# Designs tried in a protein design run: peptides against a protein of PDB entry 5H65. Part 87

Target 1, 294 residues: chain A of PDB entry 5H65
Amino acid sequence: QYLERTPLCAILKQKAPQQYRIRAKLRSYKPRRLFQSVKLHCPKCHLLQEVPHEGDLDIIFQDGATKTPDVKLQNTSLYDSKIWTTKNQKGRKVAVHFVKNNGILPLSNECLLLIEGGTLSEICKLSNKFNSVIPVRSGHEDLELLDLSAPFLIQGTIHHYGCKQCSSLRSIQNLNSLVDKTSWIPSSVAEALGIVPLQYVFVMTFTLDDGTGVLEAYLMDSDKFFQIPASEVLMDDDLQKSVDMIMDMFCPPGIKIDAYPWLECFIKSYNVTNGTDNQICYQIFDTTVAEDVI

## One batch from the design tools (peptide; made by RFdiffusion4, then SolubleMPNN)

Design b2_p9_6_s1 (from b2_p9_6 with I8V D9E)
Fold by OpenDDE base, seed 4:
Structure b2_p9_6_s1 (fold): chain B 294 residues (1-294), chain A 9 residues (1-9)
Amino acid sequence: as target 1 above (294 residues)
Amino acid sequence: SLEDLVEVE
């Protein structure tokens, strides 16, 4: 898209909504820590949630591990079940359900595991060896997703989360609706289970200054701005370093703003009503900075 | 054992 470049001083005087192309320096940004800038966003209700910390997940899975797998729910047409009793931890029982494809157990790289009573550590290890892992619990008549506060699907190091507000959970047997039980596409799994998937997003507030004015702009982006997926950044040190480098480039510490590089981006204005107060806010959109770094 | 399953590459 093409827009004429508009100075911030002019933008600040105009009514919303409008779209602008700007050239400005990044005076400052919040939050400063990358971990704090990565959120989960619902595409339907637009709720922003924090990405659960490992400690949070530990608690959830520990609680789940206190429940005994229901024997009646084991070994269905959909999955083969195997039960382990731990030597420690007061004889914790863990059930792993291997989802079958047309009655046949797939190869590990194609196999979905339903895990009942597993710890975070165990689940993570399994997710690296098998295609996917779903934490589950024994429901009344079927296995059910354990908790939407935890990932509904883990593939490698990627944790897929669902929206508690918008999801209407369905039992595990609904995975039967999937024709292909080998690829385990997250969106397909979510649909089968009645889950509205959350999206990883970078959420930041930029203070932009072009010398004519100062404007605060909101950034919510999944993978375009940095050309780095928000879904992967938390689990990859190299990606984290890359994001930090980009931010340091645009907003270098210890030097004056006059020496900052120019940032070209698109922003859109929009109206926000806060009680009786009507204000105009700004959001960055359709902007990639990584290309400008090279 | 579960540990074996988890640890087997």
Scores: peptide ipSAE 0.042, ipTM 0.788, DockQ to the pose 0.255
Fold by OpenDDE base, seed 3:
Order: sequence, then C-alpha cells, then structure tokens
Structure b2_p9_6_s1 (fold): chain B 294 residues (1-294), chain A 9 residues (1-9)
Amino acid sequence: as target 1 above (294 residues)
Amino acid sequence: SLEDLVEVE
C-alpha cells in the first residue's frame, strides 16, 4: 500500500475513519514490561485476555491430578495407554496415551501425547521430547480436553490456548478425523476438537511525536511489528532481549527525545463512543519496525 | 516409571 506522509497536526484535525502514513518519534510506550504487553486474542469474538501464568496452570493441573483415569477409556484404536502411580505422598494416577498413526506408534518427534494427571512440570518435560502434548481428562464416554483455561496443545515451549466463549469442545476421538497424525498442526487439532484457537498478540500504546503534534496509537500485532512471534517471546530469553533492544532503540532511556530515531508507520483512525463522549482513536497497522528505522 | 518417561523417554 502507498500513502503520502501526513503530519500529526493535520491528522489530529481530521475525522475518522482514515488511514495515514506517518513519521514520528516514540516518546513513550505502555506497558513498560514486556510480559504485560503479551495477550491472547480471539479472532472470532475479539476478546483480549491475559496469558495464564505458571501458578494458574499449576492449580489447574493439580486439580486434574486428583481425578483417576478411567480404565475403560484406555487403549483404543486411536491411542495406546500406560498408567503410572506416583511415589509422592499423595500418590496420584497418571495416564499417558500415545496417539497412533494408522494403528502404529510413531516416532517421538511425530507423536502426540494425551496426558491425565500430569503436573505442569511433567507436561513441559514431555513436550520437549515428543511432538505435542494435550492435557486431558476422562469423560463419560471418551477422553476430553482437561480445561480451556490451560493449553489445549503444547508443542515444545509453545502453549496453544482456545477461546472459552467461541469453542464448542468435542471429545478426543474426533482426532481420528485428522488425515495427518504426525505433524499435528495446531489449527487442525483445534478444528477437530471444536476449539477456536487464540492468538498471541503484542498489545501496546505508543505515544508518538513528530514535532507538530502528539498522538497515542494502539498496537495489536502477532508477529509483524517486531518480526518476533508473540507466541514464543514469553518462553525465550533471547527473543525477549531482542524486543527490549528494539524498544530501547526507539525510546532510549536517559536520552532526550531530540536524539530519538524516527519511526515510520501506518496508523488508522476510528471512532469510539464512550457514553456521551465521542473519541477518535488510532491504531498502528501493517508496520515492521525493523524495516522502518530511519 | 513416570519419572523415567519424563526425564529419559
């Protein structure tokens, strides 16, 4: 797309909605802490929600571990099951179901595990050895997803979440509908289980200043702005450092704004009604900072 | 054991 660059002073006088190309300095941004800027977004209902913290997940999985796996649901055509009894004080039953591909157990790097009664720590360790892990529970007639408040799919260090509002959960046997039971594409797994997958997004508010005016612009972006996936940043120290470096580049601490680099980006204006007040807001779109530093 | 699966397998 092409737009002529417009000064902020002119933009601030215009009605919404409109699209603009701007050149401005990043005076400040919110939130300052990276982990606070990463949210989950539903592409269907557009609800934003917090990424569950480790403590939240611990509670969910601990509760799940109080349930005994149903023997009647073990060893189906879809999966082979193995049961363990832990040696800790509480002594919990843990079931791991190894999903088969056409009746054959695949290699570990292609294998999906369904786990009952596992702790977060155990699940995370397994996710580093196998292709994917789904936390499940014994339902009335089939295994079911444990809880949408927890990941429905864990691949390596990536936790995939589903929307509670938009999802209509189906039982685990619906994974049979998947033609490919080796790659375990998250969207395919979600579709099979009736899950609307949530998207990791960076959510920030930028205060932009081009010398003619000051404007606040909203950023909601998954992987384009930083060229870093929001889905991976929370679990990768190097990626976190990269984002921090980028933000420090545009908004260096202890330096006057006159020395800040210029940021070129696209913004769109839109109307927001808040009670009796009408407000024009701005959102950044189609912008990659790595390419727009001048 | 489960521990073996988690740690080794």
Scores: peptide ipSAE 0.045, ipTM 0.799, DockQ to the pose 0.286
Fold by OpenDDE base, seed 1:
Structure b2_p9_6_s1 (fold): chain B 294 residues (1-294), chain A 9 residues (1-9)
Amino acid sequence: as target 1 above (294 residues)
Amino acid sequence: SLEDLVEVE
């Protein structure tokens, strides 16, 4: 996409919607903390949600662990079940269901686990050993997804979430519709279970200044802007450092704006109506910022 | 045991 550069002062005078190419300095940005900028976005209803933190998940899984797995739902054609009783005073029962491929248990790196009553710690450990883990609960006639407030699928360190608003959950036996029960592609799992998967996105507000004017531009991006997936950044210290370095490069602390580097990006204007109030807003799009090679 | 299952990371 090619657009001629337009100064911010000119943009600020124009009606929306329009697309612009700009060259400006990043005067400031919000939020300042990276973990606050990573959100979950629904591609269908477009709602933004906070990524649950470990404490939130602990509560959900603790609550789930209070429920006893239903014996009649164990050992189906889809999965083999094993039950453990913990040595704690409550005697928590944990059910792990190993999903079979055409009636045969696959290797651990190809195996999907359905877990009832597992703690976050246990689930995370299992997700590192096996291909995937789905937290589930016993329904009336079948296993069901535990809670869309928790991940519907955990693969290694990646937590996949679904939209509560848009999802129409189906029972776990719908995984039978998957011909290949070894790869466990998140989108395929989501489709089988009636889940609209949420997308990890960076959400930030940039204050841009090119010397002719100042405007705020909204950034919502999954993996293009930083060339870093939002889905991976929260669980990778190196990626976090990289994002921080990029932001520090464009908006260095303790330095005057005159010394800031120029940021070239595309922005689009759009109208926002709040009752009788009309406002023009701006969003960054189709923009990639590269980190300097060390 | 469950512990054995989850001990391997």
Scores: peptide ipSAE 0.043, ipTM 0.795, DockQ to the pose 0.265
Fold by OpenDDE base, seed 2:
Structure b2_p9_6_s1 (fold): chain B 294 residues (1-294), chain A 9 residues (1-9)
Amino acid sequence: as target 1 above (294 residues)
Amino acid sequence: SLEDLVEVE
């Protein structure tokens, strides 16, 4: 992917689409807050969605907890079920279904839990003890995914989401199609359940200036640019600090742009049409900046 | 109990 370096002034005069290698200073970027830059992207319909907040999830799971687990759906060949009644909250019923591997209950670190009526806090705690947790509800004839507005799979601190637009949900028994019922690969789980998984991405707009010109470049990247997974950054303070440090390095606050370091990256131009208004936009691609920090 | 399951690490 060799490209000669092109000054921004030259790029600004050219038609799209084209690819460029540039060397520029990061004059500014938006959004300034990291949490605002992390979004969910559908690889199929390409919609961008906000990552649900804890409060959003609390509401969803609270609503789910108002439903009583169906006894008829407990203890199948796929899973063993156990029911608890809470001491408070009007005796909330919670069902935990332990998914078996070939009829055998696996070790906790290999075990997938299906949970009915669990709170976010309970689910998160369980996900730290077991391999994975899927929030479910009792359907007509089988357990079903609770809500695509919530994670369809929680592994440790990672919340996996699915696209409501592109997914055609299938019942939990479809997990039987998985040969490996120990690793619980998110993509495999998603496929079995008819879910199109969403991808965590950093979404930012960079204002780049090389002294010859200024342009805005769009960044949508999952893990290459910062060498930090967007899927993990929201739940890890150290990763957040790392991203902040990188951004502060390239765009230090309170310092004049003349003292900013140079950023080398690839950008591609593309045409955008909004009615009768045509414009050329730019997107950063195939770029890693973390190597410059190390 | 559920609490035991949730609280045990």
Scores: peptide ipSAE 0.046, ipTM 0.800, DockQ to the pose 0.263

Design b2_p9_6_s2 (from b2_p9_6 with E3S D9E)
Fold by OpenDDE base, seed 1:
Structure b2_p9_6_s2 (fold): chain B 294 residues (1-294), chain A 9 residues (1-9)
Amino acid sequence: as target 1 above (294 residues)
Amino acid sequence: SLSDLVEIE
């Protein structure tokens, strides 16, 4: 797309909605900490949620571990089950269900694990050894997803989350609908289980200044702006450093704004109503910043 | 076997 560059002073005088191409300096941004800017976004209800912290997940999985796996649900046509009993005082029962492909156990790197009673640490270790891991619990007649507050699928270091509001969970046997039970695509798993996947997004507010005016622009982006996936950044130190470097480049600390580089981006204006109050807001869209800061 | 790869704490 192409738009003529418009100065901020002109934009500030115009009614919404409109789209603009701008050239401005990033005076400031919030949140300042990267981990605070990464959120989960539902593509249907558009709710923004916090990414659960490790401590939050620990609690969820600890609670799940208090439930004993139902023996009646073990060893089905879909999966083979094995039970571990921990040596701790509580004697925690852990069930691991190995999902079969057409009745045959696949290789470890292709195998989906369903786990009951596992700790976060155990689950994460499993996700690094196997293709995929789903935390589950024993339902009345079938295994079910443990909790949408926890990942519905863990693949390596990637945690996939679902929307509690928009999802209508189905039992684990619905994975039978997947013809290929070796390539566990998150979207396919989600569809089979009635989950609306949440999307990792960077959520930031930029204060932009081009010398003619100042406006705040909202950024909600998954992988275009930084050319870094929001889904991977929290678990990759190098990616985190890259984002930090990009932000420091556009908004260098301890330097006057006159020396800041120019940011070229697209923004769209939109109306927000709060009771009787009308406000025009701005959102960055279709914008990619340079990643080559090293 | 696959189960040999499972580590339970």
Scores: peptide ipSAE 0.438, ipTM 0.952, DockQ to the pose 0.884
Fold by OpenDDE base, seed 2:
Structure b2_p9_6_s2 (fold): chain B 294 residues (1-294), chain A 9 residues (1-9)
Amino acid sequence: as target 1 above (294 residues)
Amino acid sequence: SLSDLVEIE
C-alpha cells in the first residue's frame, strides 16, 4: 500500500480508523525485557496468553507421569509402543509410541513420538533426536493429548501451543487422517486433533516522537517487524541478542533522542471504548525495521 | 531400532 507520510501532530487530530505512514523516533518502549514481550496469540478468539515457563511445564508433566499407561491402548495400527520403567523409588512408567507411516516405522528424523509419562527433560531430548514429539495420556478408548497448557507438539526447540478456549480436542487416532505422516506439519497436526494453534507474537508498546507530536503505538507481530520469529527467539541466544541490538539501535540507552535514528513505519488508528470513555489507539502494521531506517 | 534412541531418566 502507498500512503503519504503524515506528521504525528496531524494524526493526533484525526478520527479513527485510518492508516498512516510515519517517520518518527522511538523515544521509548515497553516492556524493556524481551522475554516479557513474547506472547501467545489465538487467531480465533484473539486472546493473548503468556508463554508457559519451564517450571509450569515441569508441573504438568510431573502430574502426567503419575498416571500409568493403559496397556490396552498400546500397539495399534497407528503406532508401536514400548514401556520404560525408571530407576527411582516410584518406578515411573514411561510409554513411548512410535507413529507408523502406512504401517511402517519411519526414520527417526521423520518419526512422531507420542510420549506418556515423560518429564520435560526427557521430552526435550526426544524432540531433539526425533524432531517431533506429542505429550499424551491414556484416555478412555484412545490416547489423548495430555494438556493444552503444555505444548501439543514439540519440534526441536519449538513448542507449539493450542488455545484452550477454541480447541475441541480429538483423540490421537485422528492422526490417521493425515496423508503425510513424515513431515508432521504443526497446522496439520493441530487440525487433526481439533486444536486451534496459538501464534507466537512480539507484543510491545512504542512511544513515537517526530518532533511535531508524540503517540504510543501497539506492536503485535510474529516475524515481520524484526525479521526474527517470535516462536524461536526464546530458545536462541543469538536471536535474543539481535532483537536487543535492534532496539538499542533505535533507542540507545544513555543517548539523547536527538541522536536517535528515524524509523519509518505504518500505523493504523482504531477506537477503543472503556466504559463511557472513548480513546483512539494506534497499532503498527506491515513494517520491517531493518528496511525502514533513514 | 528406534527404541534404542530413547533415553529415559
Scores: peptide ipSAE 0.439, ipTM 0.953, DockQ to the pose 0.872
Fold by OpenDDE base, seed 5:
Structure b2_p9_6_s2 (fold): chain B 294 residues (1-294), chain A 9 residues (1-9)
Amino acid sequence: as target 1 above (294 residues)
Amino acid sequence: SLSDLVEIE
């Protein structure tokens, strides 16, 4: 798409909805801390959720660990099962189910693990050694996803979450519908299990100033703006540093705005009604931060 | 075996 640049003063006078290309300085932004700007977004109901903290997950998995794996659900055509009993923790039972591909166990880096009774620490270790891990519990007739408040799929350091509102969970045996049981594409897993996957997004409010006017623009972006996936940033110190460096570049602390670099981006206006008050809001879209912005 | 890679605390 192509749009001519429009000064903010002109934009502020126009009715919504419209799309604009702008060149402005980032006067300020919120939230200031990166971890506060990363959210989970449902593409269907559009609800924004906080990314669960380790403490939240610990509670969920501790609760799950109080349940005993059902022996009747072990060793199916879909998976081979093995049980561990911890030496402490009151003899906690942990079941790991190794999902087979056409009846054959795959290589570790291709294998999906279903885990019952595992701790967060154990699950994280497994996800680093194996391709994929799904926390599960024993249902009435089949294994089921443990809890949508926890990841439905962990791949390496990436936690995949599902929407509680929009998902209609199906039992684990529905993974049989997947022809390829080695790659374990998150969207395919989600579809098989009736999960609407949530999207990691950067959520920030930018105060933009081009010298003619000032407006606030909302940023909700998954990987385009920073060219860094929101899904990975919380688990990677280098990526966090990169985002911080980018923000410091556009909004350097202790420096006056006249020395700030220019930010070129697209914004769209939209109407928001709050009671009897009508307000025009702005959102950044289709924008990638360039390294050579001056 | 795959199970040899599993570490349970």
Scores: peptide ipSAE 0.440, ipTM 0.952, DockQ to the pose 0.936
Fold by OpenDDE base, seed 3:
Structure b2_p9_6_s2 (fold): chain B 294 residues (1-294), chain A 9 residues (1-9)
Amino acid sequence: as target 1 above (294 residues)
Amino acid sequence: SLSDLVEIE
């Protein structure tokens, strides 16, 4: 955990892998736009993915809405079903399945909804009124998750995504394995449905300068660096402003670097092979800016 | 009921 400070000039001369504690100024960072810095990371295969845009989700749910819910899959021991017929889109059928806890419908704030044929707008509204929402489709013998390109679980404004590569989807009836059918913990839901949940992460590249040298360090962090969850930042204006303020503090626009505050952080070096070229790269770890600002 | 909270376009 504790390391002595090492100047960047010394670090740049050393072999990888090593860990360092540094004190440097944030000369610049990329991407500059917060939205571009938030990614989805698989803890298993380590693939980084873009967070789907609203337009992407619209397409997925529109496609799902073209399929009629299977009457045979309605009203099971797990859930009670109700069907709505819209006036638009030539009478789109929407099925909402209310998941029961031991055969009893829970309160709205504890209720998991399974929705077939819902639009993004409708689903988002539902997620604000109910504890959890899962977009589903009618499978051959059971309801199934609609699409891993869309959230497998929506809780309020939080969209939970799964890894397409690592997940082996199971049918909705596997939710029966959950003892607690009220809290609907995302990890538990994911496990029951065979989903490897993706993690929201901030992904940024920092150019650090301590006066002795310049070094680029990679940041991949979920909630420690900014003390702000990457999973919530895209849906919360206040959190976005907070991140922007932090970045502006360390890298103020229109100001010379001499006036920048010092940033203390930990970085680790590692080797990367790109063809015939061997490169040493650096990654920030175990760093909280709120506590490390000097 | 719970269904009363559901808004479908």
Scores: peptide ipSAE 0.440, ipTM 0.952, DockQ to the pose 0.899

Design b2_p9_7_s3 (from b2_p9_7, 3 letters changed)
Fold by OpenDDE base, seed 2:
Structure b2_p9_7_s3 (fold): chain B 294 residues (1-294), chain A 9 residues (1-9)
Amino acid sequence: as target 1 above (294 residues)
Amino acid sequence: SLSDLVTVE
């Protein structure tokens, strides 16, 4: 939709909610570190969560690796199972279940692996080789997802997470409901397993200044603003560099704001009430960094 | 609505 450009001084005087088109300079932004700006967002309950650190995942998978795979759950119509015993670590058992497509093992690049007892390193290696990996554990009557604090699906370098609050986990055999057992679309896998998938988002606060006024605008965006997926940026140095370059361009360090470039974007105002306190806040929406800039 | 392009000027 088209909106006339409005100066910040005028916006600051108006009631919410409203939508605006603005032209302003990025005086500052927070957080300064890219890693801190990437979070997980639930589309259902809207909770924002931190992306788990590798150390967190290590603990989860190490704990999972202490459990012995249940032999009774191996080799079903859904998957073929193979067991490895490590030479060290007191003979740790690792079970890999190869999910079949209509009773036939698919090609490695389209095969889903269910891994039981694997470390983060092992899981990552397998995900690179076989594309799709789900960390699982032996349940009472079926394999189950290991832990929603860890990815429910790893594809290459992408970790897919689910919301603990909104998910109602179902056993692995529910993957049978998927007609296509080759592509392993994350949303389809999530649906089959009763998972509400979380979305990677950039979460930042921009301080905008157009010379008439100053306001803070909230940015929560998955891939539109930077034209870079938040889901990939943490695992790709080049993408990280690109985001840093964009931010440095709009907010160059070591120079005065007078030399900053102008930004054109959409912002919407909204009311936030906490007790008796009412505040008008602003959020950037439907805005993309120009292609010639990135 | 359509996205707006942030331009550098």
Scores: peptide ipSAE 0.000, ipTM 0.308, DockQ to the pose 0.013
Fold by OpenDDE base, seed 5:
Structure b2_p9_7_s3 (fold): chain B 294 residues (1-294), chain A 9 residues (1-9)
Amino acid sequence: as target 1 above (294 residues)
Amino acid sequence: SLSDLVTVE
């Protein structure tokens, strides 16, 4: 897309909605801590949710681990089952179901595991060793997704979450509808199980200043702005450092704004009504971080 | 660990 640059002072005088291209300095941003800026967003109901913490997941999986796997649901045409009994923890039963592709077990790097009764630690270890993991529980007639408060799919260090509001869960046998049972594309898995997948997003508020005016712009972006996936940043120290470096570059601590680099970006204005008060707000869109030549 | 016991062809 192409738009002429518009100074902030002009934008601040105009009605919404409109789209603009701007060149401004990042005076400040919030939140300052990266982990506070990563959220889960539903593309349908648009609800923003916190990414569950390890402690939250521990509770969910601990509760799930108190349930005994149903023997009647083991070893179907879809999966082969293996059961472990822990030596401690009151003899906890753990079931791992290996999903087959046309009756054949795939290679480990292509294998989907359905885990029943596993702890977070065990699940994470398995997800690092194998391609994909789905936490499940024994339903009345079939295995079912354990809890949408936990990931519906874990691939390596990536946790995929679903929207509780918009999802209508279907039983695990619906994975049979997938022709290819080796790649385990998250969107395909979600569709088969009736899940509306949530999107990891960076959520920040930028205070932008171009010398003519100052405005706040809302950033909600998954992977374009930083060219770093929000879905991976929480689990990767190097990616976290990269984001921090980018933000420090645009908003360096300890120096005056006159020395800040110029940021080019697109913003759109929109109306927000709070009772009798009408407010114009701004959102960054279709923007990748870039510095102007000074 | 549990992961050490899991094998896939």
Scores: peptide ipSAE 0.029, ipTM 0.731, DockQ to the pose 0.180
Fold by OpenDDE base, seed 1:
Structure b2_p9_7_s3 (fold): chain B 294 residues (1-294), chain A 9 residues (1-9)
Amino acid sequence: as target 1 above (294 residues)
Amino acid sequence: SLSDLVTVE
């Protein structure tokens, strides 16, 4: 899209909603820490949620591990089950269910594992060896997803989360609806299980200054602005460094704003009503940081 | 077998 550049002073005087192209300096931004800027966003209800910390997941999986796998739910047409009993922890039982494709166990790199009673460490180890892992629990008549507070699907280092509010969970046997039980596309898995997938997003507030005025613009972006997926940044040190470098470039510490580089971006204005108070807010959209600036 | 590749500590 093409828009003529508009100075911030002019924008600040106009009613919403409107779209603008601006050229401004990033005076400041929040939050300052990258891990605080990565959130989970529901595309349906638009709630923003925190990405669970490792400690949070530990608790969830520990709680799940207190329950013994139901023998009656093992070894179905959908999956083959194997049970391990730990030597410690009073003989904790861990069940791994290997999902079959048309009654045949697939290759390890194509296999979906259903983990019942596993710790975070154990689950992560398995996810590194196999294509996909779903934490599950024994339901009344079938295996079920363990908890939407934890990932519903783990693929490598990627943790896929679902929206608690919008999801209507279905039992694990609904995976039978998937014709191809080898690729395990997250969206397909989610659909089969009645999950509304959450999206990783960068959430930041930019204070922009072009010399004519100052405004705050909201950034909620998954992979366009930094050209780095929010879903991967938390698990990749190099990507984290890249984001940090980008932010330091636009807002260098210890340097006066006069020396800051110019940021060209698109912003849209919108009205926010809080009681009787009406406020105009701004959001960055369709903007990508140029690679040559890095 | 595939299950032989899984170890639980």
Scores: peptide ipSAE 0.028, ipTM 0.746, DockQ to the pose 0.833
Fold by OpenDDE base, seed 3:
Structure b2_p9_7_s3 (fold): chain B 294 residues (1-294), chain A 9 residues (1-9)
Amino acid sequence: as target 1 above (294 residues)
Amino acid sequence: SLSDLVTVE
């Protein structure tokens, strides 16, 4: 995509919607905390949601752990089941269902586990040892996804979430529709279970200044702007550090804006109606971080 | 064998 560079002063005078290429300095940005900038976005209803905190997940899984696995739902053609009874916590029962591929248990790195009654800690441990983990509960006739407020799929440290508004959950046996029961692609799992997967996005507001004018632009991006996946950043200290370094580079603390590097990006204007007032807003799009030293 | 890799406390 190519557009002629337009000064902010000119953009501020024009009607929306339009697309622009700009060269500006990042005067400031919000939120300042990285963890506050990572959200979950639904591609269908477009709602933005907070990424659940560990404490939130603890509550959900603790509640799930109070339920007893249904013996009738164990050991189906789809999965083999193993049950543990804890010595503490009043003899809590935990069921792990190992999903089979054509009747055969796959290797650990290809195996999907369905966990019933597990704590967050236990689930995380298992997700690090096995390819994929789905928290489930015993339904009336089949295993079901535990709760869309928790991840529907955990792969390593990656938590995949679904939209409560747009999803129409189906029972776990619908995983049978998947031809490949080894890779467990999140989108495929979601489709089989009737889940609309949420997307991790960076959400920020940039205040841009090119010397001719000042403009606020909205950033909602998954992995292009920083070249870092929003889905991984919260669980990776190195990635967090990288994002922080990038932001410090463009908006260095303690120095004047005259010394800031130039940022080239694309922005699009759009109209927003707030009551009787019409406002033109701006959003960054199709932009990868690059500094212009010249 | 695979189940042996699962530890629940």
Scores: peptide ipSAE 0.027, ipTM 0.740, DockQ to the pose 0.875

